# Peptides against a protein of PDB entry 5FRP, part 16

Target 1, 225 residues: chain A of PDB entry 5FRP
Amino acid sequence: VEWTESIPQIIATREDISKELNQALAKTFIDSDPRVRRTSVMIFNKVPVTEIWKNITNKAIYTSLLHLAREKHKEVRELCINTMAKFYSNSLNEIERTYQNKEIWEIIDTIPSTLYNLYYINDLNINEQVDSVIFEYLLPFEPDNDKRVHRLLTVLSHFDKKAFTSFFAFNARQIKISFAISKYIDFSKFLNNQESMSSSQGPIVMNKYNQTLQWLASGLSDSTK

## One batch from the design tools (peptide; made by RFdiffusion4, then SolubleMPNN)

Design b2_p25_5_s2
Fold by OpenDDE base, seed 2:
Structure b2_p25_5_s2 (fold): chain B 225 residues (1-225), chain A 25 residues (1-25)
Amino acid sequence: as target 1 above (225 residues)
Amino acid sequence: SDWEEWEKKLEEEEKKWKELEKLLE
């Protein structure tokens, strides 16, 4: 753990990391101690993306990072999911594709597919996290239409079949959620009006309101679990 | 498999949505 904690500083200060150091770092990602694995993941959060690409040349490190998305240890898994999503976004924005880094890009380009495949675990907490990182890092708000389309195409271009399927399911769900929220707002306005609430429609709308909320709530994870 | 379980869950969720959708129309 102590050794791994020093790695961010080493990467930040040195332009050339030895092959031996890369090999040693690769082993920390598969260490039996979750604290070691966590510290290893944190390297990707503490070091600028450009420095990571420059100094971390062992492809096994990147592959191992992606594998931690299915980590049994909750904290490590959650950290990894956020980290890889952010790293993917930063890489797209800041790292040029070259002949020299093509092998690493081949791994990094699978991050979206890796994330979308997490939906098949059928865990509400994981689903919620994946939803979040999609909106924050994979497909963030982009006012420029060309950039937005380009990002979308980039994300989709490396999908496997399962990722495509979950992608479409995700989008379909978002449409439903949007509709439900719209109705929730309408019902709320109705119920907040005294005249409307006292009308014959009052109980009917109240029922619709409750059912809508129940459905919306059922899609949310329990933060205590 | 994870895929099969996911599909079953998706179908169940779709059923619940259809019930709500009818109510909201």
Scores: peptide ipSAE 0.347, ipTM 0.871, DockQ to the pose 0.808
Fold by OpenDDE base, seed 1:
Formats: sequence, C-alpha cells, structure tokens
Structure b2_p25_5_s2 (fold): chain B 225 residues (1-225), chain A 25 residues (1-25)
Amino acid sequence: as target 1 above (225 residues)
Amino acid sequence: SDWEEWEKKLEEEEKKWKELEKLLE
C-alpha cells in the first residue's frame, strides 16, 4: 500500500517509468487487499490524463481497471466506475490517437460498453451510479449539435449488442421519468390549492399523486443499504 | 443469466409503467 501511494508523485515527476514498475503496478490491481486495489485506482484519479498515457504503457493495467467495475468490494467498485468514466472522457478530450497508443485506445474505447453492461447486474445502487456517470462523463450536455453527435457516435462505435440494448432502455426510461416528474409537479400544484383540493377531483388527484410518487421512488436505491 | 433476469425485470417494469400511464392520461 505504501509504495503504491507514492506512484502518483513518481509519475508526475518522471518522463517515463520503467517496465518493471509498470509490471509491479499491474499486480496491485489484482491484490487481495481492497486497500491496495483502491489505491491503485486512485492513481487514475490523481494523475493528469496526459501523464497517465505517457507513463503507464502496460495494457494489463488498463484492462484490470475495467475489470474492477464488477469488483465485489463496494467502495472499490464505486470508485472504479467513477474513475474509468472520467478517464474515458478526459482521454477523448486530451489524448490524440497515434500508432503507438493504439492498443491502449482499443481498451479505453470499450469503457462505455463496460459501463452500460453494468445495468444487467440489476442493482439499484449500480444503476444510479451508471446513470450519473453517463450524464457527467460519457454523454455530457453539449449545446453544439455537431459535437454532441460526434460524441454520441464515438460512444456507440464500440458497443456490443447488450450495451445497445441497455442504451435504448436507458433512454426510454429517461423519457418516462421526465413525464412522471411533469405530472408530479402538476398534481402538487393542484393539491396545494385549497379550492381544488376540496373539489370532487381532490381524492382522484391525490391518488394519482401517490401512485406517481411511488413509481418514481421505486427507481431509487435504499440509502440504508 | 444476468441478461435473462434483466429482461424479465424490464417486462415487469413496463407493466407497472403502463398501469401508471393509463392512470395519468
């Protein structure tokens, strides 16, 4: 753990790290101690993306990072999901595609598919996290239409069949959520009006309000777990 | 499989949505 914690500083100060160091670092991602794995993931979060690409040349490290998205240890998994999504976005923005880094890009380009495949675990906490990183890192808000389309095509270009399926399901769900929220707001306004609430429609709207709220809440994870 | 379980869940959720949608329209 201690030596791994020093790696970010080493990467930041050196132009290149040795092959031996890369090999040693690769082993930390599969260490039995979750603290070691966590520290290894944090390297990708603490070091600038340009320095990572420059110094970490062992493809096994990147592959191992992606595997941790399905890690049993909750904290490590959650950290990994956020880290890999952010790393993907930063790489798209800052790293040029060259012949030398082609093999690494082949791995990094699978991050979107890896993330969308996490929906099949059917875990509400994971689902919420994936939703979050999609909006924040994979498909962020972009007012420029050409840039938005280009990013979308990039994200989809390496999807497997399962990723496509979950992608479409995700978008369909978002439309439903938006509609439900809109109705929730309408019902809330109605119920906050005393005259409306005392009318014959009062109980009917109250029922619709409750059902809408229940549906919305059912998509949320239990914060106590 | 994870896929099969996901598909079943999706179908169940779709039924719930259709019920709600009918109520809201």
Scores: peptide ipSAE 0.348, ipTM 0.872, DockQ to the pose 0.814
Fold by OpenDDE base, seed 5:
Structure b2_p25_5_s2 (fold): chain B 225 residues (1-225), chain A 25 residues (1-25)
Amino acid sequence: as target 1 above (225 residues)
Amino acid sequence: SDWEEWEKKLEEEEKKWKELEKLLE
């Protein structure tokens, strides 16, 4: 009986510690030192998603994470974008929606919209990164049609108007890229054939090949920046 | 605004694509 009476005190102590930790962690996301901010973001990469949802209960932390997607510091921003996308995907796969975590889910559900809004910055590096995380985490390959549709609907269900617009633009661009790559392959095969190169079509195809490559390359960021 | 700049860039890219598409047809 005596040990039972101590349980409420133990629980209270644990909750207090957790609250203090959450408050301290929340402050690190807005720290002036980018190294501190980076370390804070890394928590979401190092700790299992289930443990994060269990122990990080301060909604301000999640909100702050999303805001870092527009961080001026390149390294922190890039890390944040990858982290939040992965965290979103893991959450969808592993975290049940309950009454208790509803408020956190309301924030997490805005991650897709947050990412698609980054296209309006008109930065090639950011665009490439967003493209990558979309394919890897937001809308990954899924052979099951029902699951794929369900995932898509989930992603779109919380889009704002701007996110929808960029979404359609993104998809249109992907179709163009796919077509260009297909043509690139065809031209490459043609140019690898000596008889074809010696034909009247040789110079024409070479020009098309070069123009296709130029267009494809123009969509790539400068690796030196 | 960022939106307006995005739209302008999109229009420019579309022009470049149309030129390429015409060449590839």
Scores: peptide ipSAE 0.349, ipTM 0.871, DockQ to the pose 0.790
Fold by OpenDDE base, seed 4:
Structure b2_p25_5_s2 (fold): chain B 225 residues (1-225), chain A 25 residues (1-25)
Amino acid sequence: as target 1 above (225 residues)
Amino acid sequence: SDWEEWEKKLEEEEKKWKELEKLLE
């Protein structure tokens, strides 16, 4: 653990990380100690993306990072999911595709697929996290239509079949959620109006409100767990 | 399989949605 904790500083200060160090680092991602794995993942959070790409040249490290998305250890998994999504986004924004880094990009380009495949685990906590990182890092809000489309195409271009399927399902769900929220707002406004609430429609709208809320809530993970 | 279970859940959720959607119309 102590050794791994020193890696960010080393990467930040050195122009070229030795092959031996890369090999050693690769081992930390598969270490039996979750703390070691966690610390290893944190390297990708603490070190600028440009320095990571420059100094971490062992593709096995990147592959191992992606594998940790399915880690059984919750804390490591959650950290990994956030880390890899952010790393993907940062890489798209800051790293030029070159002949020299093509092999690494081949791995990094699979991050979206890796994330969307996590939906098949059918874990509500994982689903929620994946939802979050999609909105934050993979397909963030972009007011520029061309940029938004370009990002979308980039993300989709490396999807496997399952990822594409989950992507479609995700989008469909989002549409439903949006509709439900819209209705929730409408019902809330209605119920906040005394005249409307006293009308014959009052009880009907109240029921719709409750059903809508129930549906919305059912899609959320229990934050207390 | 995880896939099959996922599909089953998706179908179940779709049924729930359709019921709600009808109510909200």
Scores: peptide ipSAE 0.347, ipTM 0.871, DockQ to the pose 0.799

Design b2_p25_6_s1
Fold by OpenDDE base, seed 5:
Structure b2_p25_6_s1 (fold): chain B 225 residues (1-225), chain A 25 residues (1-25)
Amino acid sequence: as target 1 above (225 residues)
Amino acid sequence: SLLEEFEKKLEEEEKKWKELEKLLE
């Protein structure tokens, strides 16, 4: 653990990390101690993306990072999911594609598929997290249409069949949620009006309100877990 | 397969949505 904790500083200060160090770092991602794995993942959060790409050249490290998205330890898994999504976004924004880094990009380009494939675990907590990182990192809000389309095409260009399926499902769900929320707001306004509530439509709207809430709630994870 | 299971789940959820959607029209 202590050794791994020193890695961010080393990467930040050194331009030429030895092959041996890369190999040692790769092993930390599969360490039996979740604290070690956590620390390893945190390297990608603490070190600038440009420095990571420069100094971490062992492909196994990147591959191992992606694998942690499905590990058993919840905290490490959740951290990994956020980390890899952010790292992907930062890489797209800051790292140029060259012949020298092609092999690493081949791995990094699979991050979107890796994340979308997590929907197949059928865990509401994981689903919510994936939703979050998609909006924050993979497909963030972009007012420039050309940039938005370019990002989308980049993300989709490396999708497998499963990822595409999840992608379409996700988007469809978002549209539904948006519609449901809109209706919820309308119903709430109606029910807050005494005259409207006392009308013949009152009970009807109340039912619609309740059904809408039920549907919305069914898509939410248990916050106590 | 996981894909097939997921697709079946989506179909079930779509049915629930359609029922709600009709109610909300």
Scores: peptide ipSAE 0.256, ipTM 0.836, DockQ to the pose 0.670; fails the geometry check
Fold by OpenDDE base, seed 2:
Structure b2_p25_6_s1 (fold): chain B 225 residues (1-225), chain A 25 residues (1-25)
Amino acid sequence: as target 1 above (225 residues)
Amino acid sequence: SLLEEFEKKLEEEEKKWKELEKLLE
């Protein structure tokens, strides 16, 4: 653990990391101790993306990072999911595609598919996290239409069949949620009006309100888990 | 397969949505 904790400083100060160090670092990602794995993942959060691409050249490190998305240890998994999503976004924004880094890009380009495939685990906590990182890192709000489309196409261009399926499902769900929330707001306004509440429509709207809330709530994870 | 299971779940969810959607129209 202590050795791994020193790695961010080493990467930040050195222009090139030895092959041996890369190999040693690769082993930390598959260490039996979750604390070691966590520390290894944190390297990607603490070190600038440009420095990571420059100094971490062992493909196994990137591959291992992606595998941790399905980690049994919850904290490590959650950290990994956020980390890899952010790393993907930063890489797209800051790293040029070259012949020299082609092999690493081949791995990094699978991050969107890796994340979207997590929906198949059918865990509400994981689903919510995936939803979050999609909005924050994979497909963030972009006012420039050309940039937004380009990002979307980039994300989709490396999708496998499963990722496409979950992508479409996700988008469909978002549309439904948006509609439901809109209705919830309308019903809430109606019910907060005394005159409306006392009308013949009062009980009808109350029922619709309750059904809407129930549906919305069913999509939320248990905060205790 | 996982895909088939996922698709089945989606179908079930869609049924629930359609019921609500009718109510919200």
Scores: peptide ipSAE 0.256, ipTM 0.836, DockQ to the pose 0.651
Fold by OpenDDE base, seed 4:
Structure b2_p25_6_s1 (fold): chain B 225 residues (1-225), chain A 25 residues (1-25)
Amino acid sequence: as target 1 above (225 residues)
Amino acid sequence: SLLEEFEKKLEEEEKKWKELEKLLE
């Protein structure tokens, strides 16, 4: 663990990391100790993306990072999911595609697919996290239409069949959620109005409010779990 | 398969949504 914790500083300081160090680092991602794996993932958070691409040239490290998205250890998994999504976004923004880094990009380009495939685990906590990282990193809000479309096409261009399926399902769900939230707001406003609440529509709207809330809540994980 | 299970789940969720949607219209 201590050794792994020193890696970020080494990467940040050295322009060229030895092959041996890369190999050693690769082993830490598959270490039996979750603390070691966690520390390894944190390298991607602590080191600037440009330095990562420059110094970490062993493709096995990137592949191993992606595998940790399905880690049994919750903390490591959650960290990994956030890390890889952020790393993907940062890479798209800051790293040019060259002949030299082509092999690494081939791996990094699979991150969206990797994340969308997590929906098939059918875990609400994982689903929520995937939703979150999609909005934050993969397909963030972008007011520029051209940039938004370009990002979307980039993400989709490397999807496998499963990822496409989950993608469409996700988007469909989001549309539904948005509609439900809109209605929830409307109903809330109605119910907060005394005249409206005392009207013949009061009980009807109350029912709709409750049903809407129930549906919305059913999609949320238990925060205590 | 996982895909089939996922699709079945989606179908079930769609049914629930349709019921709610009808109520909200």
Scores: peptide ipSAE 0.254, ipTM 0.835, DockQ to the pose 0.712
Fold by OpenDDE base, seed 1:
Order: sequence, then C-alpha cells, then structure tokens
Structure b2_p25_6_s1 (fold): chain B 225 residues (1-225), chain A 25 residues (1-25)
Amino acid sequence: as target 1 above (225 residues)
Amino acid sequence: SLLEEFEKKLEEEEKKWKELEKLLE
C-alpha cells in the first residue's frame, strides 16, 4: 500500500518510468488486498492524463483497470467506474492518436462498451452510477452539433451487440423518465389546488400521481441495501 | 444468455411502461 501511494509523486516528478516500475505497478491492480487495488486506481485520478499516457506504458495496467469495473469489492468497483469514465473523456480531449500509443488507445476505446455492459449485471446501484458517468463524461452536453456527432460516433465505434442494446435501452428510459417527471409535476400542481382536489377529477389525478411515483421509485436503488 | 435475460427484462419493463403511459394520456 505504501509503495503504491508513492507512485503519483514519482510520475509527477520523473520524465520516464522504468519498465520494471510499470511491471510492478501492474501487479498492484490485481493484488488480493482491496486497499492496494483502490490505491492503484487512484493514480489515474491524481495524475494528469497527459502524464499517465507518457509514463504508464504497460498495456496490462489499462486492461486491469477496466477489469476492476466488475470486481466484487463495492468501493473499488465504484471508484473504478468513475475513474475509467473520466479518464476516457480526458483522453479524448487531451491525447492525440499516434502510431506509438495505438495499442493503449485500442484498450481505452473499449471503455464505453465496458461501461454499457455493466447494465447486464442488473444492479440498480450500478445502473445509477453508469447513468451518471455517461452524462458527466461519455456523452456530456455539447452545443456544437459536429462535435456532438463526432463524440457519439467515437463512443459507438467499438460497441458490440450487447452495448448497442443497452445504449438504446438507456436512451429510451431517459425519454420515459422525462415524460413521467413532467406528468408528476402537472399532477402535483393539480393536487395542491384545493378547488381541483374537490372536483370529480381529484381522485382520478391522485391515482395517476401515485402510479407515476411508483414507477419512478422502481427505477431507483434502495439505499438501505 | 445474459443478453437474452436483459432483453426479456426490457420487454417486461416496457409492458409496465405502456400500462402507465395509457393511464397518463
């Protein structure tokens, strides 16, 4: 653990990291101790993306990072999901594609597919996290149409059938949620009006309100679990 | 397969949505 914690400083201060150090770092990502794995993932959060690409040249490190998205330890998994999504976005924005880094890009380009495949775990907590990182890092708001389309095509470029399926499901769900929330707001306004509540429509709207809430709640994770 | 299970789940969720959607119209 202590050794791994020193890595960010080493990367920040040195122009080159030895092959041996890269190999040693690769082993920390598959360590049996979740604390070691967590510390390893944090390197990607603490070190600028440009320095990571420059100094971490062992492809096994990147592959291992992606694999941690499905590990058993919840905290490490959650950290990994956020980290890899952010790293993907930063890489797209700041790292040029060259002949020298093509092998690493081949791994990094699979991050979107890796994330969308997490929907198949059928865990509401994971689903919420994936939703969040998609909006924040993978497909953020972009006012420029050409840039937005280019980003979308880049994200989809390495999708398999499973990733496409979950992608379409995600987008469809967002549309449904938006519609449901809109109706929820309308019903809430109606129910807050005493005259409306006393009308013949009062009980009908109350039922619609309850059904809408039930559907919305069913898509949320249980914080008690 | 995981894909088949996921697709089945989506179909079930779609049925629930359609029921709600009809109510909300």
Scores: peptide ipSAE 0.255, ipTM 0.836, DockQ to the pose 0.714

Design b2_p25_6_s4
Fold by OpenDDE base, seed 5:
Structure b2_p25_6_s4 (fold): chain B 225 residues (1-225), chain A 25 residues (1-25)
Amino acid sequence: as target 1 above (225 residues)
Amino acid sequence: SLLEKFEEELKKEEEKWEELKKLLE
């Protein structure tokens, strides 16, 4: 653990990390101690993306990072999911594609598929997290249409069949949620009006309100877990 | 397969949505 904790500083200060160090770092991602694995993942959060790409050249490290998205330890898994999504976004924004880094990009380009494939675990907590990182990192809000389309095409260009399926499902769900929320707001306004509530439509709207809430709630994870 | 299971679940969810949508229209 202590050794791994020193790695961010080393990467930040050194331009030429030895092959041996890369190999050693790769092993930390599969360490039996979740604290070690956590620390390893945190390297990608603490070190600038440019420095990571420069100094971490062992493909196994990147591959192992992606694998942690499905590990048993919840905290490490959740951290990994956020980390890899952010790292992907930062890489797209800051790292140029060259012949020298092609092999690493081949791995990094699979991050979107890796994340979308997590929907197949059918866990509400994981689903919510994936939703979050998609909006924050993979497909963030972009007012420039050309940039938005370019990002989208980049993300989709490496999708497998499963990822595409999840992608379409996700988008469809978002549209539905948006509609439901809109209706919820309308019903809330209606019910807050005393005259409207006392009308013959009152009970009808109340029912619709309740059904809408029920549907919305069914898509949410238990915050206590 | 996981894909098949997922697709089945999506179908169920769609049915629930359609029911709600009809109510909300």
Scores: peptide ipSAE 0.243, ipTM 0.825, DockQ to the pose 0.684
Fold by OpenDDE base, seed 4:
Structure b2_p25_6_s4 (fold): chain B 225 residues (1-225), chain A 25 residues (1-25)
Amino acid sequence: as target 1 above (225 residues)
Amino acid sequence: SLLEKFEEELKKEEEKWEELKKLLE
């Protein structure tokens, strides 16, 4: 663990990391100790993306990072999911595609597919996290239409069949959620109006409000679990 | 398969949605 914790500083300081160090680092991602794996993932958070691309040249490290998205250890998994999504976004923004880094990009380009495939685990906690990182990193809000479309096409261009399926399902769900939230707001406003609440429509709207809330809540995981 | 299970779950969710949608319209 201590050794792994020193890696970020080494990467940040050195322009060329030895092959041996890369190999050693690769092993830490598959270490039996979750603390070691966690520390390894944190390298991607602590070191600038440009330095990562420059110094970490062993493709096995990137592949191993992606595998940790399905880690049994919850903390490591959650960290990994956030890390790889952020790393993907940062890479798209800051790293040019060259002949030299082509092999690494081939791996990085699979991150969206990797994340969308997590929906098939059918775990609400994982689903929520995937939703979150999609909005934050993969397909963030972008007011520029051209940029938004370009990002979307980039993400989709490397999807496998399963990822496409989950993608469409996700989007469909979001549309539904948006509609439900809109109705929730409307009902809330109605119920907060005394005249409206005392009207014949009061009980009807209350019921709709409750049903809407129930539906919305059913899609949320228990934060205590 | 995982895909089949996923699709089945989606179908169930869709049914619930349609019920709600009908109520809200």
Scores: peptide ipSAE 0.240, ipTM 0.824, DockQ to the pose 0.729
Fold by OpenDDE base, seed 2:
Structure b2_p25_6_s4 (fold): chain B 225 residues (1-225), chain A 25 residues (1-25)
Amino acid sequence: as target 1 above (225 residues)
Amino acid sequence: SLLEKFEEELKKEEEKWEELKKLLE
């Protein structure tokens, strides 16, 4: 653990990390101790993306990072999911595709598929996290239409069949949620009006309000888990 | 397969949505 904790400083200060160090670092990602794995993942959060690409050249490290998205240890898994999503976004924004880094990009380009495939685990907590990182990192709000489309196409260009399926499902769900929320707002406004509430439509709207809330709530994970 | 299971779940969710949608229209 202590050795791994020193790695961010080493990467930040050195222009080139030895092959041996890369190999040693690769082993930490598959260490039996979750604390070691966590520390390894944190390297990607603490070190600038440009420095990571420059100094971490062992493909196994990137591959291992992606595998941690399905790790049993919840904290490490959650950290990994956020980390890899952010790393993907930063890489797209800051790293040029070259012949020299082609092999690493081949791995990084699978991050979107890796994340979207997590929907198949059918865990509400994981689903919510995936939803979050999609909005924050994979497909963030972009006012420039050309940039937005380009990002979307980039994300989709490396999708496997499963990822496409979950992608479409996700988008469909978002549309539904948006509609439901809109209705919720309308019903809430109606019910907050005394005259409306006292009308013959009052009970009807109350029922619709309750049903809408129930549906919305059913898609939320238990915060205690 | 996982895909098939997922598709089945999606179908169930869609059915629930359609029921709600009818109520909200």
Scores: peptide ipSAE 0.238, ipTM 0.822, DockQ to the pose 0.686
Fold by OpenDDE base, seed 1:
Structure b2_p25_6_s4 (fold): chain B 225 residues (1-225), chain A 25 residues (1-25)
Amino acid sequence: as target 1 above (225 residues)
Amino acid sequence: SLLEKFEEELKKEEEKWEELKKLLE
């Protein structure tokens, strides 16, 4: 653990990291101790993306990072999901594609597919996290149409059938949620009006309100579990 | 397969959505 914690400083201060150090770092990502794995993932959060690409040249490190998205330890998994999504976005924005880094890009380009495949675990907590990182890092708001389309095509370029399926499901769900929220707001306004509540429509709207809430709640994770 | 299970779950969710949508329209 202590050794791994020193790595960010080493990467930040040195222009080159030895092959041996890269190999040693690769081993920390598959360590049996979740604390070691967590510390390893944090390297990607603490070190600028440009320095990571420059100094971490062992492809096994990147592959191992992606694999941690499905590991058993919840905290490490959650950290990994956020980390890899952010790293993907930063890489797209700041790292040029060259002949020298093509092998690493081949791995990094699979991050979107890796994330969308997490929907098949059928865990509401994971689903919420994936939703969040998609909006924040993978497909953020972009006012420029050409840039937005280019980003979308880049994200989809390495999708398999499973990833496409979950992608379409995700988008469809967002549309449904938007509609449900809109109705929820309308019903709430109606129910907050005493005259409306006293009308014959009062009980009908109350029922619709309750059903809408139930549907919305069913898509949320249980914080008690 | 995981894909098949996922598709089945999506179908169930769609049925629930259609029921709600009908109520809300």
Scores: peptide ipSAE 0.241, ipTM 0.825, DockQ to the pose 0.730

